# Designs tried in a protein design run: peptides against a protein of PDB entry 6NYY. Part 189

Target 1, 212 residues: chain A of PDB entry 6NYY
Amino acid sequence: KHFEQAIERVIGGLEKKTQVLQPEEKKTVAYHEAGHAVAGWYLEHADPLLKVSIIPRGKGLGYAQYLPKEQYLYTKEQLLDRMCMTLGGRVSEEIFFGRITTGAQDDLRKVTQSAYAQIVQFGMNEKVGQISFDLPRQGDMVLEKPYSEATARLIDDEVRILINDAYKRTVALLTEKKADVEKVALLLLEKEVLDKNDMVELLGPRPFAEKS
Target 2, 212 residues: chain A of PDB entry 6NYY as posed
Amino acid sequence: KHFEQAIERVIGGLEKKTQVLQPEEKKTVAYHQAGHAVAGWYLEHADPLLKVSIIPRGKGLGYAQYLPKEQYLYTKEQLLDRMCMTLGGRVSEEIFFGRITTGAQDDLRKVTQSAYAQIVQFGMNEKVGQISFDLPRQGDMVLEKPYSEATARLIDDEVRILINDAYKRTVALLTEKKADVEKVALLLLEKEVLDKNDMVELLGPRPFAEKS

## One batch from the design tools (peptide; made by RFdiffusion4, then SolubleMPNN)

Design b2_p28_8_s2 (from b2_p28_8, 24 letters changed)
Fold by OpenDDE base, seed 5:
Structure b2_p28_8_s2 (fold): chain B 212 residues (1-212), chain A 28 residues (1-28)
Amino acid sequence: as target 1 above (212 residues)
Amino acid sequence: DAAAAAERRREAERAALEAAIEELRERV
């Protein structure tokens, strides 16, 4: 309760009520955010939705807030579901509009970073092996990689495989749940902001037991 | 001409969206 209200207060204070989205842009944002919301709803290891909004904030045209897991250790399955949830916006746009917008660029970056971290930092890939390397931070000139060019190519290939698998999983899920994505998107266009209760009313209870 | 065509498209998209929202309200 108190933490959720604090997040809402911080975020509501950043909402730019003065930016009127064009109807087509507002529609695109609603389906994008609905894709994230529905993917998060139906993926067991994804964070459950707290709030989704199509009200412009900062440089973002919409936002979704999920219940943060107090978890320091993630399984490969948990990281995959989080990648799928992050791809949900782009996949929704593809399913409904047959096009990809620039709105998903930050999501693709996050997915790419997660895939590299799984393979290179967490040793979660059998072909690359149980290796752990520090990933370059944005702005660090990594002059030398701590691995061979052959290993670099293998890492790049396995990253692409992992992202493609997450993408295919997200496409399958949101295609199955296409009617649910549309319901959420249309209600977003009406209310501009949805909470967990709105999602329960639209989709029924989340099919996973809340971890107490 | 191009600006007027873009505006008519936006109005049509808005009307279609409002109709879809209304249909959803009737179902809930």
Scores: peptide ipSAE 0.018, ipTM 0.510, DockQ to the pose 0.012
Fold by OpenDDE base, seed 3:
Structure b2_p28_8_s2 (fold): chain B 212 residues (1-212), chain A 28 residues (1-28)
Amino acid sequence: as target 1 above (212 residues)
Amino acid sequence: DAAAAAERRREAERAALEAAIEELRERV
């Protein structure tokens, strides 16, 4: 209770409606955020949503607040479910509109970064093997890659495979849960903001025990 | 027709993911 209210105060202070979304844009954002929400609800290892909003904040067209799990160690399965949740917006747009928007570009970047980290930093790929390389930070000079061009190509292929697997998993999930995505999207269009209780009312209790 | 449109979308997504991968590689 007190911690959630403190996070809401820090985040709520940024609720300047900086942009008026057109009705069709607002609809696209609602289905995008509903895709994230539903994916996070039905993926065991995803962080459940605390709050979903279609109110534009800064340059973002929507906002999702996740339950902060102070988790320092992630399994491959946990990282996959987090990737699927991050793809949920993009996949929802595909399922409902059959088009790709620029709104998913930041999500695709996050998914791609996670996939590279799994393969290159965490050694989580059987073909690449147990390697750990520091990924250059944004703005670091591209130092010579500590691996051969053949290894670079292998990493790239395995990153694509991992992202495609996460994408297919998300498509399967949100296709099965298509009616739930619609319910969440429609309620977002009405309320502009949903909380965990709205999600429980729409979808029932989350099918996973809350790790206390 | 719908299947071919879905396949073209998957190809466009693959291309966008590949571009995002390439952008990360260029940053990396």
Scores: peptide ipSAE 0.020, ipTM 0.439, DockQ to the pose 0.018
Fold by OpenDDE base, seed 1:
Structure b2_p28_8_s2 (fold): chain B 212 residues (1-212), chain A 28 residues (1-28)
Amino acid sequence: as target 1 above (212 residues)
Amino acid sequence: DAAAAAERRREAERAALEAAIEELRERV
């Protein structure tokens, strides 16, 4: 009751500030962004959060801004944590609302592209082996796949396994950190924008040393 | 008419939500 009323007041306060999103949509966005933010906070190889916002910008309903690492080489562990962070929004929506919005479509696209790249370009899958195939660029004719249909099916299966493993890892993490996701989401609903200092105040220092 | 307009608004809001979340994802 009191907590629900506090949420309703925060949501109702948002109706006056943000003409673009319905209160329930803004709530969904806040929990979505909180999922990304918290996943990025507690995953060692995720990019550090700089800013998270639920203020619509252009087409975007919110955003999380991370400091991109100028790295050209990624480990499998780094790519997994990045996949988990990318799934964080969807997983948060599932944990809190028991539903998935269209909010996760591009996250799923990014995760899928990353998974294919790991398996097909980087040779990071033990079953597929040390293969490296150029993925067709957007607009390139469907060149004959340099591998058999059996290998194509194996790749597709291993991509699904990798995505599912990242998803399960994200579910485990955000379930453990459920209270932190909620704190971030509620503070997002209040402030509309959080920075790294807001996150440190709310969650404590990030448990991983910033590589200076 | 009003119900169909409300449904089109919901679809447009949903499509805008989808597009908006798409842009969110491009930034993450």
Scores: peptide ipSAE 0.026, ipTM 0.473, DockQ to the pose 0.151; fails the geometry check
Fold by OpenDDE base, seed 2:
Structure b2_p28_8_s2 (fold): chain B 212 residues (1-212), chain A 28 residues (1-28)
Amino acid sequence: as target 1 above (212 residues)
Amino acid sequence: DAAAAAERRREAERAALEAAIEELRERV
């Protein structure tokens, strides 16, 4: 309980109980968070959700709480599934509402950052090759890129490909699991907060063994 | 109509992705 609240405070910020979502906004957020939740449930290498909430916090209109895996090393497959989970909200909105909201912009930024890191920092792209550049921190004025403009274009193209692949994977998954996304979203609209047990009750046991 | 709406959404999505990539590229 205290640990979960501490993690919740770190990840989601302080719950702003004073922010009331309009019914349509609440619905959008519920399906958005349900998309994350279901994607995380059915992606083997995604971190399982501990908590899903549509209660507005200091940052964002909803949040998903993951088991903090102190993992310093990620495989390409793990990073892909994490990208797919991060896209889950946006994809859910597209599937159910046929629109993309500004709520998914931060997720897209995170996915884009992850894709860039995979290609530029981790050397995980065969076309770009075994490159590792220190990505400037947010706010560092990088005067010169350590690679040519041709390489920059290649990186951009491969980033787009990687994100599009993750997106397509997420669309396929959440389309297959559309009924599960709806169940989670509807229960979120009712309870505002779901835990792992709620997810097990709705979706059944997660099809992947919990890495103890 | 639905196909055209889906295409416009894909274009908007692509544009948003491109903008996000460009923003990161400018920061890098």
Scores: peptide ipSAE 0.019, ipTM 0.430, DockQ to the pose 0.019

Design b2_p28_8_s4 (from b2_p28_8, 20 letters changed)
Fold by OpenDDE base, seed 5:
Structure b2_p28_8_s4 (fold): chain B 212 residues (1-212), chain A 28 residues (1-28)
Amino acid sequence: as target 1 above (212 residues)
Amino acid sequence: EEEERERERRKAEEEAFKEYIERLRELS
């Protein structure tokens, strides 16, 4: 219910009044980052975080992360694991605090954008079919949709299904690995920055071969 | 002076939080 309502708000462009995180919520931050880190560690096709940090860094990277510039070809499985890693922060906050922050809403927006790209640009959905339409960039006025209102509704429904599947997968993973999320979060609160060696010490070696 | 220091502290904390949210956006 609450997650479905959040998806509907993202799809509908309704800014959810998220609870303003106070700067004092280093704890919420640590568990959010730990959720991303653990999801990235245990998902084969996710890119693990090389550095986990609760220290703010002034890199203003813009909202439009479509595909990483370095890899032009992604499988459906790779995109799913990346969506799950992106949901890891939100799911961690839900598991540990029963609340969702502004950061978790931004992650849901990114997941929503990825889901639309898979369905509308890459033709990765069997019900919608092998269609490829240019998605409007953030700020572009969509003058005319190249498809019917019935197709638009179908796209929205399939986007919700894909996001829900990624969410359920992330909930299952981080519930199983709840103790690992807590270990990472507690060490983040102590050290503020973790590297790969810290993650190996906490979680053991990553269960996947390093992509060279 | 104490109210102004508390206001500057709150601004620095808000900026640090903004930078943190921007970083989260980079990681996701």
Scores: peptide ipSAE 0.042, ipTM 0.483, DockQ to the pose 0.118; fails the geometry check
Fold by OpenDDE base, seed 4:
Structure b2_p28_8_s4 (fold): chain B 212 residues (1-212), chain A 28 residues (1-28)
Amino acid sequence: as target 1 above (212 residues)
Amino acid sequence: EEEERERERRKAEEEAFKEYIERLRELS
């Protein structure tokens, strides 16, 4: 229910003000990042974080999960695992705190954008079919959707399904790996920055062959 | 070349993660 409502808010463009976190913010951030890190570690087609950091560094560009510039072709499985990794922070917050920060909304927005891209740009949905439309960029006037209102509704429904599937997968994974998320979060609180070696020491070797 | 690509990938992931943390911090 709460997650579906959150998806609907993102799809509908309704930014609800999230609660301002208190000094426990550092803890929340650590667990959020641990969620991403652990999800990336245990999802085969996700790109694992090579560095996990709770240190603020400048007004960074909004976390666009830039698709790694090097991979021009993504499978549906790769995109799903990347969506799950993106949801990892939100899911971690939910598991450990029962609350979701505004950072988790931005992740949900990214996941939503990815889901729309899969369905609308890449034709990866059987119900919607082979449509390829440029998604309006943020700030572009919503050009007339080149598809019918019925198709728009179908797209929205299939986007919700895809996001819900990614969410459920992430919840299952991070619930199973809850102790690992805790380990990463606690070490983040201590070191503020983790590298691949720290992750290997905590979690063991990543269970997938390194992409050569 | 592969080391440089891996460094750029690491940097992009690090930047993405930093941006994420910063958003979390701004939002937290």
Scores: peptide ipSAE 0.115, ipTM 0.575, DockQ to the pose 0.038; fails the geometry check
Fold by OpenDDE base, seed 3:
Structure b2_p28_8_s4 (fold): chain B 212 residues (1-212), chain A 28 residues (1-28)
Amino acid sequence: as target 1 above (212 residues)
Amino acid sequence: EEEERERERRKAEEEAFKEYIERLRELS
């Protein structure tokens, strides 16, 4: 208890209620966060949320608290499940509201950046091959691409394929688990904050052995 | 260092979600 609370304080920072969400916004947030939470719960290589909240912290309207993992090396499978978890909010909104909002765009941007890194920096794509190029930083004038225009097109195509794969996987998962997303969202609307114990009570134990 | 990176990542996700809700208000 005291150690977990200390970790939560270190990881989550001080909750400052800086904004009041309107009821419809609060509902959208709850379903978005529920999508992330459920995706993280049922994806083996995703980092499950330790805390799910719709309470704004600082400038944010909600926060997801992940297990801190000192992991410097990721497999392709781990990166895919992390991409799916990142898409979980967007996919939840699509399933429940038939619309996406701008937070879903930021999650898509993060997924896109991860996909490019996997293909261009880590050489994790068989079609592109074992390449490792530095991605231009935001604001760096890329004067010369270290690869041909044909390779650039191939990279873009493989990035789209990878994102679409992650998206389809997330849609399949959250459609199957739609009732679980609803349960989490409704409880978030009531409690505003959920912990691991709330998730276990709602969904049962996480179907993956805790990596010791 | 890695805990700090995860904190920054979470803050960025929270900010992104805020901007999302603000734009939803503008569309409604």
Scores: peptide ipSAE 0.082, ipTM 0.554, DockQ to the pose 0.036; fails the geometry check
Fold by OpenDDE base, seed 1:
Structure b2_p28_8_s4 (fold): chain B 212 residues (1-212), chain A 28 residues (1-28)
Amino acid sequence: as target 1 above (212 residues)
Amino acid sequence: EEEERERERRKAEEEAFKEYIERLRELS
């Protein structure tokens, strides 16, 4: 219910003012980041975080260094795991706090954008068919949709399905790995910054062969 | 003066935190 309503809000452009995380909500941030980190760790096709940080940094320093995969082409499976990793923060907040922050809503927006891109731009949906349209940029008045209103509804439905599938997968994963999320979050609260070695120490080696 | 400095510090921390969340948004 709450997640479906959140998707509908993102799809419908009804951005309710999300609660801005306060600096005193360091704990929430730690669990949010731990959710991303653990999801990225245990999803084969996700890019694991090289650095996890809960320190607010000025312009340019707070980049969770993803492994720069110069990957120009993504499979549907890769995009799904990336969506799940993006949902990891939100799902962690739900599991541990039963609340969602602004960061978690922005993650949902990104997941929604990715889902639309997969369906509309990449033709990755069998029901919508082999279509490829440019997605309007945020702020472009889409005067004319290149598809019918019936197709638009179908796209919206398939986007919801895809996001819901990614969400369920993320919930299953982070529920299974709840103790690992807790370990990462607690260590983040202590160290404020974790590297790959900290993650290996906490979680063991990543269960996927590093594609050399 | 101390309350005003604490308010300014809180605003700066809140702004830094907003920027942090925006970066998290860029990373995700």
Scores: peptide ipSAE 0.061, ipTM 0.516, DockQ to the pose 0.150; fails the geometry check

## One batch from the design tools (peptide; made by RFdiffusion4, then SolubleMPNN)

Design b2_p29_1_s3
Fold by OpenDDE base, seed 2:
Structure b2_p29_1_s3 (fold): chain B 212 residues (1-212), chain A 29 residues (1-29)
Amino acid sequence: as target 1 above (212 residues)
Amino acid sequence: MEKEEEKKKEEEEKKLEELEKLAEKIREE
């Protein structure tokens, strides 16, 4: 209890009791977080969900907490499922509201960074090849890119392809699981916070064994 | 330093806008 609450305060920030979301904003956040939660539930290589909340904390309007894996090496398949889980919020908003909100900006940034890292740092793209370039760190002078302008265009095209593939995969999954996303969203609107047990009660046991 | 951080932020925002437009196209299909 106290340790979990301390971890939640460190990871999620302090609950800002003073930020009252409008009912429509709260609804949008509930479906957004439900999209993350359901995508993570049905993706094999997604991190196990611990908690999902629509209570504003710090800068976020909602959050999903996952069990961090002490994993330093990721496969392409693992990175794809993580991208799909990260897109789950945006895709849920699209499926249910036919609109995209600014709430997914940080998720899109994370997905974009992951896609670039896969192609440029990890050599996970056959067209670009088995190359590894350091992405310029925040604040480093953009040293001359160690690749041609033609290679830069190829990288940008392959990044878009990878993100599109992850997006389409997430759309397919959450469309199939649309009723589950709605159940989670509606329960979030009622309880504001769900744990793993609430998810098991709603959706049944997670279909993938927790790789301990 | 501040101007380079602003340019990087603008480039990231532009990339996000491109991804948003792409997501809109996927919805229309």
Scores: peptide ipSAE 0.015, ipTM 0.391, DockQ to the pose 0.022
Fold by OpenDDE base, seed 4:
Structure b2_p29_1_s3 (fold): chain B 212 residues (1-212), chain A 29 residues (1-29)
Amino acid sequence: as target 1 above (212 residues)
Amino acid sequence: MEKEEEKKKEEEEKKLEELEKLAEKIREE
């Protein structure tokens, strides 16, 4: 309880109890968060879902809280599943509404940052090769790129491919699990907050054993 | 069926272009 509330305060910020979502916005957020939740449920290397909420907190209209794994080393497969989970909200909105909202902008940024980090920092791309460059921090004047413009274009192309692959994988998964996304979204609209037990009751046990 | 698939493909392409622009921006900042 107290620790979960502390993590919720750090990750989600203070609940803006005063932000009343319009019914259509609330529906969009419910399907968005259901997309994250279901993607995280069925992806082996995704972090286990602890809580999903459509109650606005801080700058977010909803959130999914996951059990952080104390992991220092990530495989390419683990990073891909994390990208797919991060795309789950946007893909759910597309599958159910055929429209794009601004709610996924931060998720797209995170996915893009992850793709760049895989290619530029971790050397996880065969075409770019085993390179490791520090990504510029927001506000650092990058006076000189550590690589050529030809390498920059190659990086951009391979980032695009990686994000597209993650997107297609997420579309395939959430299309297969469309009924589960809808069940989670409908239950979110009723309860506003779901925990792991609600997800187990709704979807059955997560198909991947939590490495305790 | 074909028009919905074509529309999905166009939406995927637009999204990809947005991600590319975001990626360029992150690299230039």
Scores: peptide ipSAE 0.020, ipTM 0.394, DockQ to the pose 0.016; fails the geometry check
Fold by OpenDDE base, seed 1:
Structure b2_p29_1_s3 (fold): chain B 212 residues (1-212), chain A 29 residues (1-29)
Amino acid sequence: as target 1 above (212 residues)
Amino acid sequence: MEKEEEKKKEEEEKKLEELEKLAEKIREE
């Protein structure tokens, strides 16, 4: 209880009771968060869902909270499933509304950062090769790139390929699970907050054993 | 086996319709 509430405050921030969402905005947020929740439910290497909420916190209009695995080493497959989960909100908005909102900007930033890290830092791309370059940290003057302009273009192309592959995988998954996304979104509109037990009642047990 | 799966699908569709009606009501208030 106290530990979970502390994690909620760190990850989600304080609930802003003063931010009234319009009904259509609240609907958009519910389907967005349902997309994250359902993608995380059906992806093996996604972090276990703890809570999903459409109550505004900090700068976010909603959030899905996961139990972070204390994992320092990630496989390419694990990073792909995490990218798909992060794209779940945007993909849900596309499937249900045929439009994309500005709410997915932070998710796209996270996915882009993960893709660059996989290709440039972790050597996880066969075309770029088993090379590792230090990505400039925020605030470092990018003086000389440690690679040619041709290599920079190759990196940018392979990043786009990786993001597009994760996006297509997420579209396929959430299209297959479209009814589950809708069930979660509608229950979010009713309850505003769902926990793991609500998800088990709605979708059945998560198909992957939680590593305790 | 097939009839029990069809009944489960129909019960899930009914629950979805009830939730949709509730969501519509929340939008009108």
Scores: peptide ipSAE 0.000, ipTM 0.301, DockQ to the pose 0.012
Fold by OpenDDE base, seed 3:
Structure b2_p29_1_s3 (fold): chain B 212 residues (1-212), chain A 29 residues (1-29)
Amino acid sequence: as target 1 above (212 residues)
Amino acid sequence: MEKEEEKKKEEEEKKLEELEKLAEKIREE
């Protein structure tokens, strides 16, 4: 009780009640967040969902909360499932509304950063090879890339391939689970906030054992 | 008794801080 109320205060204290979403915006956010939630539910290596909300918070119009894994080493498969979960919002909007909104801009940035890191920093791409280069930080003088322009083009192409593969995987998943995305979105429009128990009641138990 | 309650309170505070950091990460996400 006191712990849950403290979590709710920390979580609730950052809810800016001042942003009133229009009904159509609220609907878009509900389906966006439902896409993240359902993707995270059915992807083995995604972080388990704790809470999903369409109440505007900070800079976001909605949010999903996940249990972090204290994990320092990620496999390519784990990074792919995380990319798919991050694409879940955008993919849901495309499936239900046939349109892309600006709400997925930050998600696309993260997916892009993850894809570059996998290829350039972690050497996870067979065509580019076992390379590890520091990505220029925002504001670092773009010193000469430690690789040729031909290698730069290859990296950009393989990044696009990786993102497109994650996108296609997410489209396949959320198309299969379309009814589950709609159930979550509709319940979000009613309750504004869902927890793990609401998700279990809607979708059944998560098909992956929690790594204890 | 008091030392066990204090340890429980410290563990609850630590879990709360971890959940706050998580909630912040996910909002920035």
Scores: peptide ipSAE 0.000, ipTM 0.300, DockQ to the pose 0.053

